# Designs tried in a protein design run: peptides against a protein of PDB entry 3J47. Part 32

Target 1, 121 residues: chain A of PDB entry 3J47
Amino acid sequence: IRLTNQLKSLKGLQSKLKDVVEYLDKVINKELPINHTILGKLQDVFNLLPNLGTPDDDEIDVENHDRINISNNLQKALTVKTNDELMVIYISNLVRSIIAFDDLIENKIQNKKIQEQRVKD
Target 2, 26 residues: chain B of PDB entry 3J47
Amino acid sequence: NAQYHLLVKQGDGLLTKLQKYGAAVR

## One batch from the design tools (peptide; aimed at target 1 L104 I105)

Design b2_p23_2_s1 (made by RFdiffusion4, then SolubleMPNN; from b2_p23_2, 12 letters changed)
Fold by OpenDDE base, seed 4:
Structure b2_p23_2_s1 (fold): chain B 121 residues (1-121), chain C 26 residues (1-26), chain A 23 residues (1-23)
Amino acid sequence: as target 1 above (121 residues)
Amino acid sequence: as target 2 above (26 residues)
Amino acid sequence: SELDELLKNMQRLLQKVHELLKQ
């Protein structure tokens, strides 16, 4: 029962990670803005990941040990991949913020120049 | 992990500077 | 002048972000 739940949770995580990657690719390609809802769901997955990887120490049948190790290795690999995806999302948000502020500053500079010209006339 | 944390820390530093600039322009 | 300095600093931040994306 527990291994089946871990596999189901891992498949769910893998599906969410795929959705995040697809979203990140669209963000990188400037097709879509970063969706905070996707980021929140990804964070929720991360917060649940430690709970998915806790083998309760109870009833390790020797046959389950190899399956647990394979599951843990896959989970670790998925965790690393998800961390990289979160990093890309974060950096993409930073870049967007910088661009938005740059545009705001430029608009203010232009307004100031227009005002200075009006005072000289 | 360490490289990731360094990258995030550098990004946070940039964001903080950006926020200060945005406040100075207001 | 102060606003121009602000723009230059923003450009420098953007460059640093681009370098972070290349890593």
Scores: peptide ipSAE 0.352, ipTM 0.866, DockQ to the pose 0.080
OpenDDE base, seeds 1, 2, 3, 5: peptide ipSAE 0.341, 0.325, 0.322, 0.352; ipTM 0.860, 0.854, 0.851, 0.861

Design b2_p23_2_s2 (made by RFdiffusion4, then SolubleMPNN; from b2_p23_2, 11 letters changed)
Fold by OpenDDE base, seed 3:
Structure b2_p23_2_s2 (fold): chain B 121 residues (1-121), chain C 26 residues (1-26), chain A 23 residues (1-23)
Amino acid sequence: as target 1 above (121 residues)
Amino acid sequence: as target 2 above (26 residues)
Amino acid sequence: SELDKMLEEMERLQQKVHELLKQ
């Protein structure tokens, strides 16, 4: 139940992110006008994202192109970190499943031995 | 990526061994 | 696609564990 709900939530998030990317690509290509309501919601999502360290921009002279590259590098670093965290969770759940199965096997062996002893008595 | 695939493969191998053991205990 | 594969594998493992617990 808990894992299935987390998986469903993650799939839902992935689908929404894909829809956002497709929308942004259409806006960049001038196929669709900028929807102010969608842009406002996107800004709210970016504000809820941990401020991907604005390097202390005490130096105003990073051209707009360098800001885009820094933002892309930071987004990439977050994506990698999130992937590594999900991997650790996956391995941990796999190990727990293996342990639970081992305990189940041992319990069945013990129950079988108890039944065999009761038939001999 | 490569280390991850190795860990997943090891986990799947352990699960397969446990399944064989469970089938032998039946 | 890689994330989707991992999610599918986790669901498969959860189902196998659930089937084993019912036996």
Scores: peptide ipSAE 0.259, ipTM 0.836, DockQ to the pose 0.045
OpenDDE base, seeds 1, 2, 4, 5: peptide ipSAE 0.304, 0.283, 0.281, 0.319; ipTM 0.844, 0.843, 0.839, 0.847; seeds 1, 2, 4, 5 fail the geometry check

Design b2_p23_2_s3 (made by RFdiffusion4, then SolubleMPNN; from b2_p23_2, 10 letters changed)
Fold by OpenDDE base, seed 1:
Structure b2_p23_2_s3 (fold): chain B 121 residues (1-121), chain C 26 residues (1-26), chain A 23 residues (1-23)
Amino acid sequence: as target 1 above (121 residues)
Amino acid sequence: as target 2 above (26 residues)
Amino acid sequence: SEEDKLLEEMERLLKKVHELLEK
């Protein structure tokens, strides 16, 4: 049970990381407006989090139940924290990509002006 | 959470404007 | 210009990101 929950949490994290990477790739490729997919996937992760705590009704002594609940709450909190950190990194990368794109647009405008001047000469 | 969502919304707005600008410059 | 407005919006976004990272 504990190892299975850790594995499931790790799989959830892996899925979220994959989602973040896929989202970043879509942003880099200019394929999608960024925010709807991330918000949707975050919601999916939150919707999957309750499924991590379904007690299989096997005879776990009352002392283990409290420890499991605390461990699950801590693991949920750590997952949320990790998710928030990944989101911040994602937004930071998004902003950086936007700035880089702005610079590319400016450079293109400048190059066009230079070419127009060369044609007039 | 609310500040993050606001930030994300602003990022999307900026991205949309950037895409429009990039299309106009092409 | 439209470009200048975009740059200003980027700077504002960066400032908000910074504020979130410092909390």
Scores: peptide ipSAE 0.409, ipTM 0.867, DockQ to the pose 0.084
OpenDDE base, seeds 2, 3, 4, 5: peptide ipSAE 0.359, 0.361, 0.379, 0.355; ipTM 0.859, 0.859, 0.865, 0.859

Design b2_p23_2_s4 (made by RFdiffusion4, then SolubleMPNN; from b2_p23_2, 12 letters changed)
Fold by OpenDDE base, seed 3:
Structure b2_p23_2_s4 (fold): chain B 121 residues (1-121), chain C 26 residues (1-26), chain A 23 residues (1-23)
Amino acid sequence: as target 1 above (121 residues)
Amino acid sequence: as target 2 above (26 residues)
Amino acid sequence: SELDELLQEMERLLQQVHDLLQQ
């Protein structure tokens, strides 16, 4: 039962990571806004990952040590991959914010020019 | 990691320039 | 000119993000 639940959770995490990558691609292509709910759920999964990778200090039979090492290596690899994905999301948001501010500045300059022209007429 | 830190640094630099430009246009 | 430099740097950042997503 525990092993089946861990495999199901791992498959769920893998599917969610794929959804995040697909979402990031859509974000880069300006097709979708950031889904804060997806990010929050991803963060919750990551906050639970250390708890999934901590063996309870109970009888670690030597045969479980190799399985634990493989699980820890996979968890570490998944953590690194998702950290990189979160970083890309952060940068994409930063760039979007920069574009929005640039457009706002340009609009303000144009409005100022229109007002100056109206005062000269 | 190094490429990411470089990218973040460049983004922060751009944001700072944009803030300065926005202040000059006020 | 300063606005154009900002836009160019934004395009460069977008390209770098794209390259990182393809790795």
Scores: peptide ipSAE 0.368, ipTM 0.845, DockQ to the pose 0.065
OpenDDE base, seeds 1, 2, 4, 5: peptide ipSAE 0.359, 0.363, 0.359, 0.368; ipTM 0.836, 0.838, 0.836, 0.840

Design b2_p23_3 (made by RFdiffusion4)
Pose (drawn by RFdiffusion4):
Structure b2_p23_3 (pose): chain A 91 residues (1-28, 36-48, 72-121), chain B 26 residues (1-26), chain P 23 residues (1-23)
Amino acid sequence: IRLTNQLKSLKGLQSKLKDVVEYLDKVIHTILGKLQDVFNLNNLQKALTVKTNDELMVIYISNLVRSIIAFDDLIENKIQNKKIQEQRVKD
Amino acid sequence: as target 2 above (26 residues)
Amino acid sequence: NSELMDHVKDNIKEINKLIDETE
């Protein structure tokens, strides 16, 4: 779902660029200003990425902890299944 | 870096324990 | 910091393999 959403966003840019190129040909405004703002707003992320890297580490560690908890419950389920099988054999 | 490594080391330690439990179950 | 992040990623891969094998 996230991917589809991202694609929709990029699609708008692609179409928007085509329109802009055609517009410029014809000319040979508010939208242009808005685009410039967006441009000013990955390059910058480069420095910001330094911090993001730290945060990504933390969310990795959280995911690992969750995996461990899921494995624990999984072991319990497997034990219960074994016990059920044993009871059936006895019967 | 050392502090960050500390938390990472602890996380590894817990992972080891969990692996040991899985081996015992097998 | 990058080496720590790669290490944590490898741990996550190992634990996911262990869960899959157990399932």

Design b2_p23_3_s1 (made by RFdiffusion4, then SolubleMPNN; from b2_p23_3, 15 letters changed)
Fold by OpenDDE base, seed 1:
Parts: C-alpha cells; structure tokens; sequence
Structure b2_p23_3_s1 (fold): chain B 121 residues (1-121), chain C 26 residues (1-26), chain A 23 residues (1-23)
C-alpha cells in the first residue's frame, strides 16, 4: 500500500513537472504570463518532498534499504529538477522586468526629446 | 544545491541592480 | 541556465549604458 501511494504521488509529480516545463516554454516564448499560483504550488510540493523521505527508523527488512535509497535518490533528483524549473521561472521574470525597463527607458528618451523640441519652438 | 544558491544569489543581485535603475529613471 | 543568466547580465549592461546616455 505505501509503495503504491508513493509511486502514484511520484507519477503525479512527474506529470506536474511536465506541465510546468510546457508552461515555461510558453513563458520563454512570451505566449503566457507567469502564474504565481503555479509557482507557489511547486514550492509547496518541494517543501513536502523532504517530509516524504524520512522513514522513522522503526522496523522492516534489509532488502528494502536499496529500494529506499533509490527512492530517496530519485526524490532528491526530482527536488533538484523542481529547483531548476523554479530558477528558469525566476530568470524568465527577470528577463520580463528587463524588457519592461528597456521600454520605460525608451519612453523616457522619447518624452525628453519631445520636451526639448517644445523648448526650442 | 551550492550552484543553485549561487545562481539565485546572482539573480537577486541582478534584480537589485534593475530596481536601482528603475528608481533612477523615475 | 548559465547561458540565460549571461544573456540577462548582458542586457542589463546595455540598459546601464542607455541610462547613462539619458543623464
């Protein structure tokens, strides 16, 4: 029962990560704004991952230790992957802020030129 | 982990610079 | 990711130059 639930949760996380990658590609292509709610849910999933990897040290069989280590390594790898996705989202926000700032500078240049022209007339 | 924290710190540094410039253009 | 950060830094330097021209 526990292994089946972990596998189901892992499959759910993998599907969610795929959806996030597809969302990130759309964000990079400027097709969609960043959804802060999706980001918050990914952070919540990330914060829950360490809590899924602490088996309390009480009782059951030496043959499961290798499977538990593989599961913990896979959870750690998924955790790293989630962090990388969050980083790409963050960079995408920075790029958008830079573009918006570039547009602001250009608008200020144009406004200054218009004001200088009005003072010469 | 360490590389990720370094990247985040660099991104925060860039954001802080961007904010300072945005304040100077206003 | 490193290449994207480098592009962001480069664009920020270009913006710095443009701000200096506005002063």
Amino acid sequence: as target 1 above (121 residues)
Amino acid sequence: as target 2 above (26 residues)
Amino acid sequence: LDELLELVIQRLLELQKLIAELR
Scores: peptide ipSAE 0.308, ipTM 0.852, DockQ to the pose 0.075
OpenDDE base, seeds 2, 3, 4, 5: peptide ipSAE 0.281, 0.266, 0.271, 0.282; ipTM 0.848, 0.845, 0.844, 0.842

Design b2_p23_3_s2 (made by RFdiffusion4, then SolubleMPNN; from b2_p23_3, 15 letters changed)
Fold by OpenDDE base, seed 1:
Structure b2_p23_3_s2 (fold): chain B 121 residues (1-121), chain C 26 residues (1-26), chain A 23 residues (1-23)
Amino acid sequence: as target 1 above (121 residues)
Amino acid sequence: as target 2 above (26 residues)
Amino acid sequence: LDELLELVLKMLEELQKLIAELR
């Protein structure tokens, strides 16, 4: 039962991670705004990952050592993948801040030119 | 981990430069 | 990810040029 729930949670996380990658591609292409709710849900999933890897100390049968190591390596790999995805979101926010700032500069240049023309007339 | 922290530091450095410039344009 | 970072750096350099033209 516990392994089946972990596998379902992992599949759900993998699907959600794919959806976030597809969302990030749309954000990079300026098709969609960054959704802070998706970021928050991804952080929540990341914070739950350490809790998925605590073996309850009460049933250590020796045959589980290799499966525990594979599970821990997979959790580490998912943690890294989630961290990379959070980074892509952060970079996407940075790019938007740069674009918004570029627009602000251009608006200020235009306003300065208009004011200089009005002072010469 | 180390490459991630380096990229985050670079992003923060860029953000700080952007903020300083935004303050200079005001 | 590296290509995206390079794009951000290029955008920041373009922004710095636009700043220099305003001064």
Scores: peptide ipSAE 0.317, ipTM 0.854, DockQ to the pose 0.070
OpenDDE base, seeds 2, 3, 4, 5: peptide ipSAE 0.272, 0.274, 0.287, 0.272; ipTM 0.852, 0.854, 0.856, 0.850; seed 5 fails the geometry check

Design b2_p23_3_s3 (made by RFdiffusion4, then SolubleMPNN; from b2_p23_3, 13 letters changed)
Fold by OpenDDE base, seed 5:
Structure b2_p23_3_s3 (fold): chain B 121 residues (1-121), chain C 26 residues (1-26), chain A 23 residues (1-23)
Amino acid sequence: as target 1 above (121 residues)
Amino acid sequence: as target 2 above (26 residues)
Amino acid sequence: LDELLQLVLQQIEELNKLIAELR
């Protein structure tokens, strides 16, 4: 039962990572307001994280619990850390895309000003 | 967590401004 | 328009600083 929950969690994380990548691709392609979907996906990750730590209270065996709990807490902490690192990388790429878009806007404005000056001469 | 949420909110504000700017230049 | 661009650039720089602190 615990291995199935861990596998489900890993599949959920993998699906979320895939969704983040698909969202990154959509953001690069300028199709969506970046932030509501990222925030929603983050909330979904945070809402799924507690469910990874509820043992279904189906019975039996106190002595294997401590090593598995430490491993699960460490794996949870590593998963959270990895998610945070991936999110930081994502935001960094988003910021770079914003800067590049800003530069494109500035270039368009400059080109428009140059054209308006040439029409007045 | 809190710093991350703040960073996300700042990114949100930036994107919204950039979208408004892009719409004004079109 | 130029002031708005400067505000955007400033906020991008602040965001990059926050990202650097999280790395």
Scores: peptide ipSAE 0.332, ipTM 0.856, DockQ to the pose 0.045
OpenDDE base, seeds 1, 2, 3, 4: peptide ipSAE 0.303, 0.296, 0.301, 0.300; ipTM 0.851, 0.853, 0.854, 0.856; seed 4 fails the geometry check

Design b2_p23_3_s4 (made by RFdiffusion4, then SolubleMPNN; from b2_p23_3, 14 letters changed)
Fold by OpenDDE base, seed 1:
Structure b2_p23_3_s4 (fold): chain B 121 residues (1-121), chain C 26 residues (1-26), chain A 23 residues (1-23)
Amino acid sequence: as target 1 above (121 residues)
Amino acid sequence: as target 2 above (26 residues)
Amino acid sequence: LDELLELVKQQILQLQKLIAELR
């Protein structure tokens, strides 16, 4: 039962991760705004990851120590991966903000040129 | 880690250039 | 002005490449 739940959770995470990547591609291509809800859902998944690696304190057997270490290492690796993805989202936001600011600057310059031309006429 | 910090640094550099451009247009 | 816009575009393109390398 536990392995099947972990595999389902991992498949769910993998699917969600794919959806995030597809969303990031659309954001990079300027097709969609950054959805803060996706970021929130990634954070929620991340906050649930620590709980997947807490062994219920009720079985002291020596064979579990290696499996716990592997689970904790995998969880830490997934934690790092999720952090990297959050930062890709952050950078994508930054790039979009930069483009929007550049467009705003260009619009301001054009408006200034139009005003200067109207004062000369 | 290193590639990520490089990416962040490049983003910050771009932001700084954009800020300078915005200041030059004022 | 156009040169500065082009520099910004080139930097955006470099960031997009770096993001693609991280995928």
Scores: peptide ipSAE 0.312, ipTM 0.849, DockQ to the pose 0.036
OpenDDE base, seeds 2, 3, 4, 5: peptide ipSAE 0.274, 0.251, 0.245, 0.267; ipTM 0.771, 0.755, 0.823, 0.825

Design b2_p23_4 (made by RFdiffusion4)
Pose (drawn by RFdiffusion4):
Structure b2_p23_4 (pose): chain A 91 residues (1-28, 36-48, 72-121), chain B 26 residues (1-26), chain P 23 residues (1-23)
Amino acid sequence: IRLTNQLKSLKGLQSKLKDVVEYLDKVIHTILGKLQDVFNLNNLQKALTVKTNDELMVIYISNLVRSIIAFDDLIENKIQNKKIQEQRVKD
Amino acid sequence: as target 2 above (26 residues)
Amino acid sequence: LTTELEKENEELETLNKKLQEEL
């Protein structure tokens, strides 16, 4: 789902660029200003990425912890299943 | 870096324990 | 991995419940 959403966003840019190129050919305004702002707003992320890297590490450790918890419950379920099998054999 | 490594080390330690439990179950 | 383990747990819980009902 996230991927589909991202693609929609990029699609808008692609179409928007085509329109802009055609517009410029014809000319040979508010949208242009808005685009410029967006441009000013990955390059900058480069420095900001330094911090994001730290946060990504934290969210990775959290995911590890959750995996461990899930494994624990999984072991319990496996044991229950074994016990059920044993009971059936006895019967 | 050292502080960050500390938390990472603890996480690894817990993971080891969990692996040991899995081996005992097997 | 977490999501796969959670799904496996749900499947095993359902299986175990069905087996317990059979007993």

Design b2_p23_4_s1 (made by RFdiffusion4, then SolubleMPNN; from b2_p23_4, 6 letters changed; failed a check: too like the target's own chain)
Amino acid sequence: LTEKLEKENEELKIQNKKLQEQL

Design b2_p23_4_s2 (made by RFdiffusion4, then SolubleMPNN; from b2_p23_4, 7 letters changed; failed a check: too like the target's own chain)
Amino acid sequence: LTEKLEKENEELKIQNKKQQEQL

Design b2_p23_4_s3 (made by RFdiffusion4, then SolubleMPNN; from b2_p23_4, 6 letters changed; failed a check: too like the target's own chain)
Amino acid sequence: LTEKLEKENEELKIQNKKQQEEL

Design b2_p23_4_s4 (made by RFdiffusion4, then SolubleMPNN; from b2_p23_4, 6 letters changed; failed a check: too like the target's own chain)
Amino acid sequence: LTKELEQENEELKIQNKKLQEQL

Design b2_p23_5 (made by RFdiffusion4)
Pose (drawn by RFdiffusion4):
Structure b2_p23_5 (pose): chain A 91 residues (1-28, 36-48, 72-121), chain B 26 residues (1-26), chain P 23 residues (1-23)
Amino acid sequence: IRLTNQLKSLKGLQSKLKDVVEYLDKVIHTILGKLQDVFNLNNLQKALTVKTNDELMVIYISNLVRSIIAFDDLIENKIQNKKIQEQRVKD
Amino acid sequence: as target 2 above (26 residues)
Amino acid sequence: AEAELEEAEAEIEEAEAKLEEAM
């Protein structure tokens, strides 16, 4: 789902660029200003990424913790299944 | 870095315990 | 960042206590 959404966003840019290129050919405004703003707003992320890296580490640790919890419940389920099997054999 | 490593080390320790429990179950 | 690390540490301690109980 996230991927489809990202693609839709990139699609708009691609179409928008084509339109801009055609517009420029024809010329040979508000949208242009808006685009420029967006441009000014990856490169900058570079410095910001330093911080994101730290946060990514924290969210990785949390995911690991969750995986451990899930494994614990999984072991319990497996034990219950074994007990049920034993009971059936006794029967 | 040292502080960050500390939390990482603790997380690894818990992971080890969980692995031991899985081995005991097997 | 420090608060996020403290939260992560508290989550690890809770998970450890739960695992010890389960063992």

Design b2_p23_5_s1 (made by RFdiffusion4, then SolubleMPNN; from b2_p23_5, 16 letters changed)
Fold by OpenDDE base, seed 5:
Structure b2_p23_5_s1 (fold): chain B 121 residues (1-121), chain C 26 residues (1-26), chain A 23 residues (1-23)
Amino acid sequence: as target 1 above (121 residues)
Amino acid sequence: as target 2 above (26 residues)
Amino acid sequence: LEEKLLLLENLIRDAETRLQKLG
């Protein structure tokens, strides 16, 4: 039963990680407002991590407990690392979006100046 | 962690400046 | 990770410089 729950939790984490990647791809494509949903999904992943290590009180031998704790710590470390990588991608896309919007604003200002000059002539 | 939070804060600051500029050009 | 962080910092600086030119 515990191995099945761990596998289910790992599958859940993998699914959530996939959802974060899919969300990042949508942010790359300029489809969604940036900070709240990624942070929420990351928080959800972090909130699911403690539940990976709560032994339901089924008497499983101390040697398996140490291996499970090491596995949970490794899973937590891998999740943190993955979250950091996703956030770097996220901020990179944010900056690209900012630059693209700045260029759009500059073009709009230039167009306005050209129109104002044409009205004076 | 700290460098990451600093980078996020810088990105949010830029986004805020960009939003203000976009509102001034409207 | 470090190379991506450096790239991100450079993009932030470029965006700041562009924003200052538009202001």
Scores: peptide ipSAE 0.360, ipTM 0.865, DockQ to the pose 0.725
OpenDDE base, seeds 1, 2, 3, 4: peptide ipSAE 0.350, 0.317, 0.351, 0.382; ipTM 0.859, 0.853, 0.862, 0.868; seed 4 fails the geometry check

Design b2_p23_5_s2 (made by RFdiffusion4, then SolubleMPNN; from b2_p23_5, 16 letters changed)
Fold by OpenDDE base, seed 3:
Structure b2_p23_5_s2 (fold): chain B 121 residues (1-121), chain C 26 residues (1-26), chain A 23 residues (1-23)
Amino acid sequence: as target 1 above (121 residues)
Amino acid sequence: as target 2 above (26 residues)
Amino acid sequence: LEEKLLLLSKLIDDALTKLEKLG
């Protein structure tokens, strides 16, 4: 039962990571807005991941220590990869905000020019 | 780590410029 | 990524410069 649940959780994480990568590719291509719900669920998975790597203090043999260290290193590598993905998302949001502000500015500039022309007429 | 901090610093610089711009547009 | 960030910084600076010329 416990091993089957761990395997199911790992499969779920792998599927979610694939979905995040696909989503990031679509964001890079400007095809989709950032889904905050996917991001929140990803953060929740990351907050739960440290709890999957804490051995409860039950005495399991020295040979498991190397396997636990490899698992913890893989978990750290996955955490770094997701931090990079979150950063790409953050930058993409900043880019969109900047474009929206540039458009707002250009609109304000145009409106001011129209008002100045109306005062001269 | 260093590349991450550089990217965050650049993002913060952009955010500051954006805030100054929003204040000048008001 | 860095190239995109640089392009955006330039776009903001150009927009600010245009706004200052109106002010």
Scores: peptide ipSAE 0.279, ipTM 0.832, DockQ to the pose 0.211
OpenDDE base, seeds 1, 2, 4, 5: peptide ipSAE 0.293, 0.298, 0.318, 0.294; ipTM 0.831, 0.833, 0.834, 0.829; seeds 1, 2, 4, 5 fail the geometry check

Design b2_p23_5_s3 (made by RFdiffusion4, then SolubleMPNN; from b2_p23_5, 18 letters changed)
Fold by OpenDDE base, seed 4:
Structure b2_p23_5_s3 (fold): chain B 121 residues (1-121), chain C 26 residues (1-26), chain A 23 residues (1-23)
Amino acid sequence: as target 1 above (121 residues)
Amino acid sequence: as target 2 above (26 residues)
Amino acid sequence: LEEKVQLLLNLIRSALEKLQKLE
């Protein structure tokens, strides 16, 4: 049970990382409705994670059950925290990409103005 | 959660404006 | 976490201000 839950949580984190990468690629490709889909997928991951902490009803002695529940709650809290950090990193990269694109647009406008002035001279 | 959603919404708004501007400069 | 979110909000604001200056 405990090893299976850890492996499943790791797979969930891996899937979320893959989703974040796929979103970054869509941002680079200028496909905008990215953030609602990110939030939706993140919510889906958060909704799937509670199901990872339900022990299958295998006979675990009551003293081990409390220790397993505490460990599962800590793992859930760590997973939530990791998810939030990954989201912040993603949005930070998005904002950096937006700023870089804005600077490219400004450079293009300046170059166009310079070319228009050279045609008038 | 709510602050994150607000941040995401602001990022989307900025990205949308930037795309419109990029299309107008083409 | 909160500090990182605030930094990200500041970056979004700065990018919006730059874009508004180009409009």
Scores: peptide ipSAE 0.349, ipTM 0.863, DockQ to the pose 0.711
OpenDDE base, seeds 1, 2, 3, 5: peptide ipSAE 0.332, 0.289, 0.302, 0.345; ipTM 0.855, 0.848, 0.855, 0.853

Design b2_p23_5_s4 (made by RFdiffusion4, then SolubleMPNN; from b2_p23_5, 16 letters changed)
Fold by OpenDDE base, seed 5:
Structure b2_p23_5_s4 (fold): chain B 121 residues (1-121), chain C 26 residues (1-26), chain A 23 residues (1-23)
Amino acid sequence: as target 1 above (121 residues)
Amino acid sequence: as target 2 above (26 residues)
Amino acid sequence: LEKQLQLLSKLVDEALTKLQELE
């Protein structure tokens, strides 16, 4: 029971980490609007959380049930916190990408102006 | 939560503007 | 962070305006 629950929790965490990595890759590749993908991954995490707390039908003594519920709530809270931290990192990277793109744009505009001036001379 | 969603929405707006600009620069 | 996003929004808007002037 304890080892199975720990393994399940670890597997859930691993799945979430994989989802976060996949999300970050999709964002880097500009494939999806950031918010929808983040929200989707949050929803996936929340949908996986109830499954972490379902004891397989083994007779878990009532005293273990309260400890499991507390552990699940803590795991949920830690999961939300981790997701929020990842989102902050993500937004920060997005902002950096936007700045870099704006600089590229400005450089292109300047180059076009220089070319137009050369054609008029 | 609400502040976070607002921040995310602002970031999406910026991304959309950036995409439009990138398309116009091509 | 919000202030940085606003600054970026302004920068993108300025870049877009400059691009429109070049069309």
Scores: peptide ipSAE 0.356, ipTM 0.843, DockQ to the pose 0.142
OpenDDE base, seeds 1, 2, 3, 4: peptide ipSAE 0.321, 0.309, 0.302, 0.339; ipTM 0.836, 0.834, 0.827, 0.841; seeds 3, 4 fail the geometry check

Design b2_p23_6 (made by RFdiffusion4)
Pose (drawn by RFdiffusion4):
Structure b2_p23_6 (pose): chain A 91 residues (1-28, 36-48, 72-121), chain B 26 residues (1-26), chain P 23 residues (1-23)
Amino acid sequence: IRLTNQLKSLKGLQSKLKDVVEYLDKVIHTILGKLQDVFNLNNLQKALTVKTNDELMVIYISNLVRSIIAFDDLIENKIQNKKIQEQRVKD
Amino acid sequence: as target 2 above (26 residues)
Amino acid sequence: DELMNRIKENNNEIDELIDELEE
């Protein structure tokens, strides 16, 4: 789902660029200003990425913890299944 | 870095315990 | 970066353990 959403966003840019190229050919405004703003707003992320790296580490550690919890419950389920099997054999 | 490594080390320690429990179950 | 890679390796180990137990 997230991927489809990202693709839709990139699609708009691709189409938008084509339109802009055609517009420029024909010319040979508010949209242009807006595009410039967006441009000014990954290069910058480079410095910002430094912080993001720290935060990514924290969300990795949280995911690890969750995986451990899930494994614990999984072990319990497996034990219950074994007990059920034993009871059936006895019967 | 040292502080960050500390939390990481603790997380590793818990992971080891969980692995041991899995081995005992097997 | 080394710590992030270590955390990613630990996540892979636990995922392998969960897959093995689910088998």

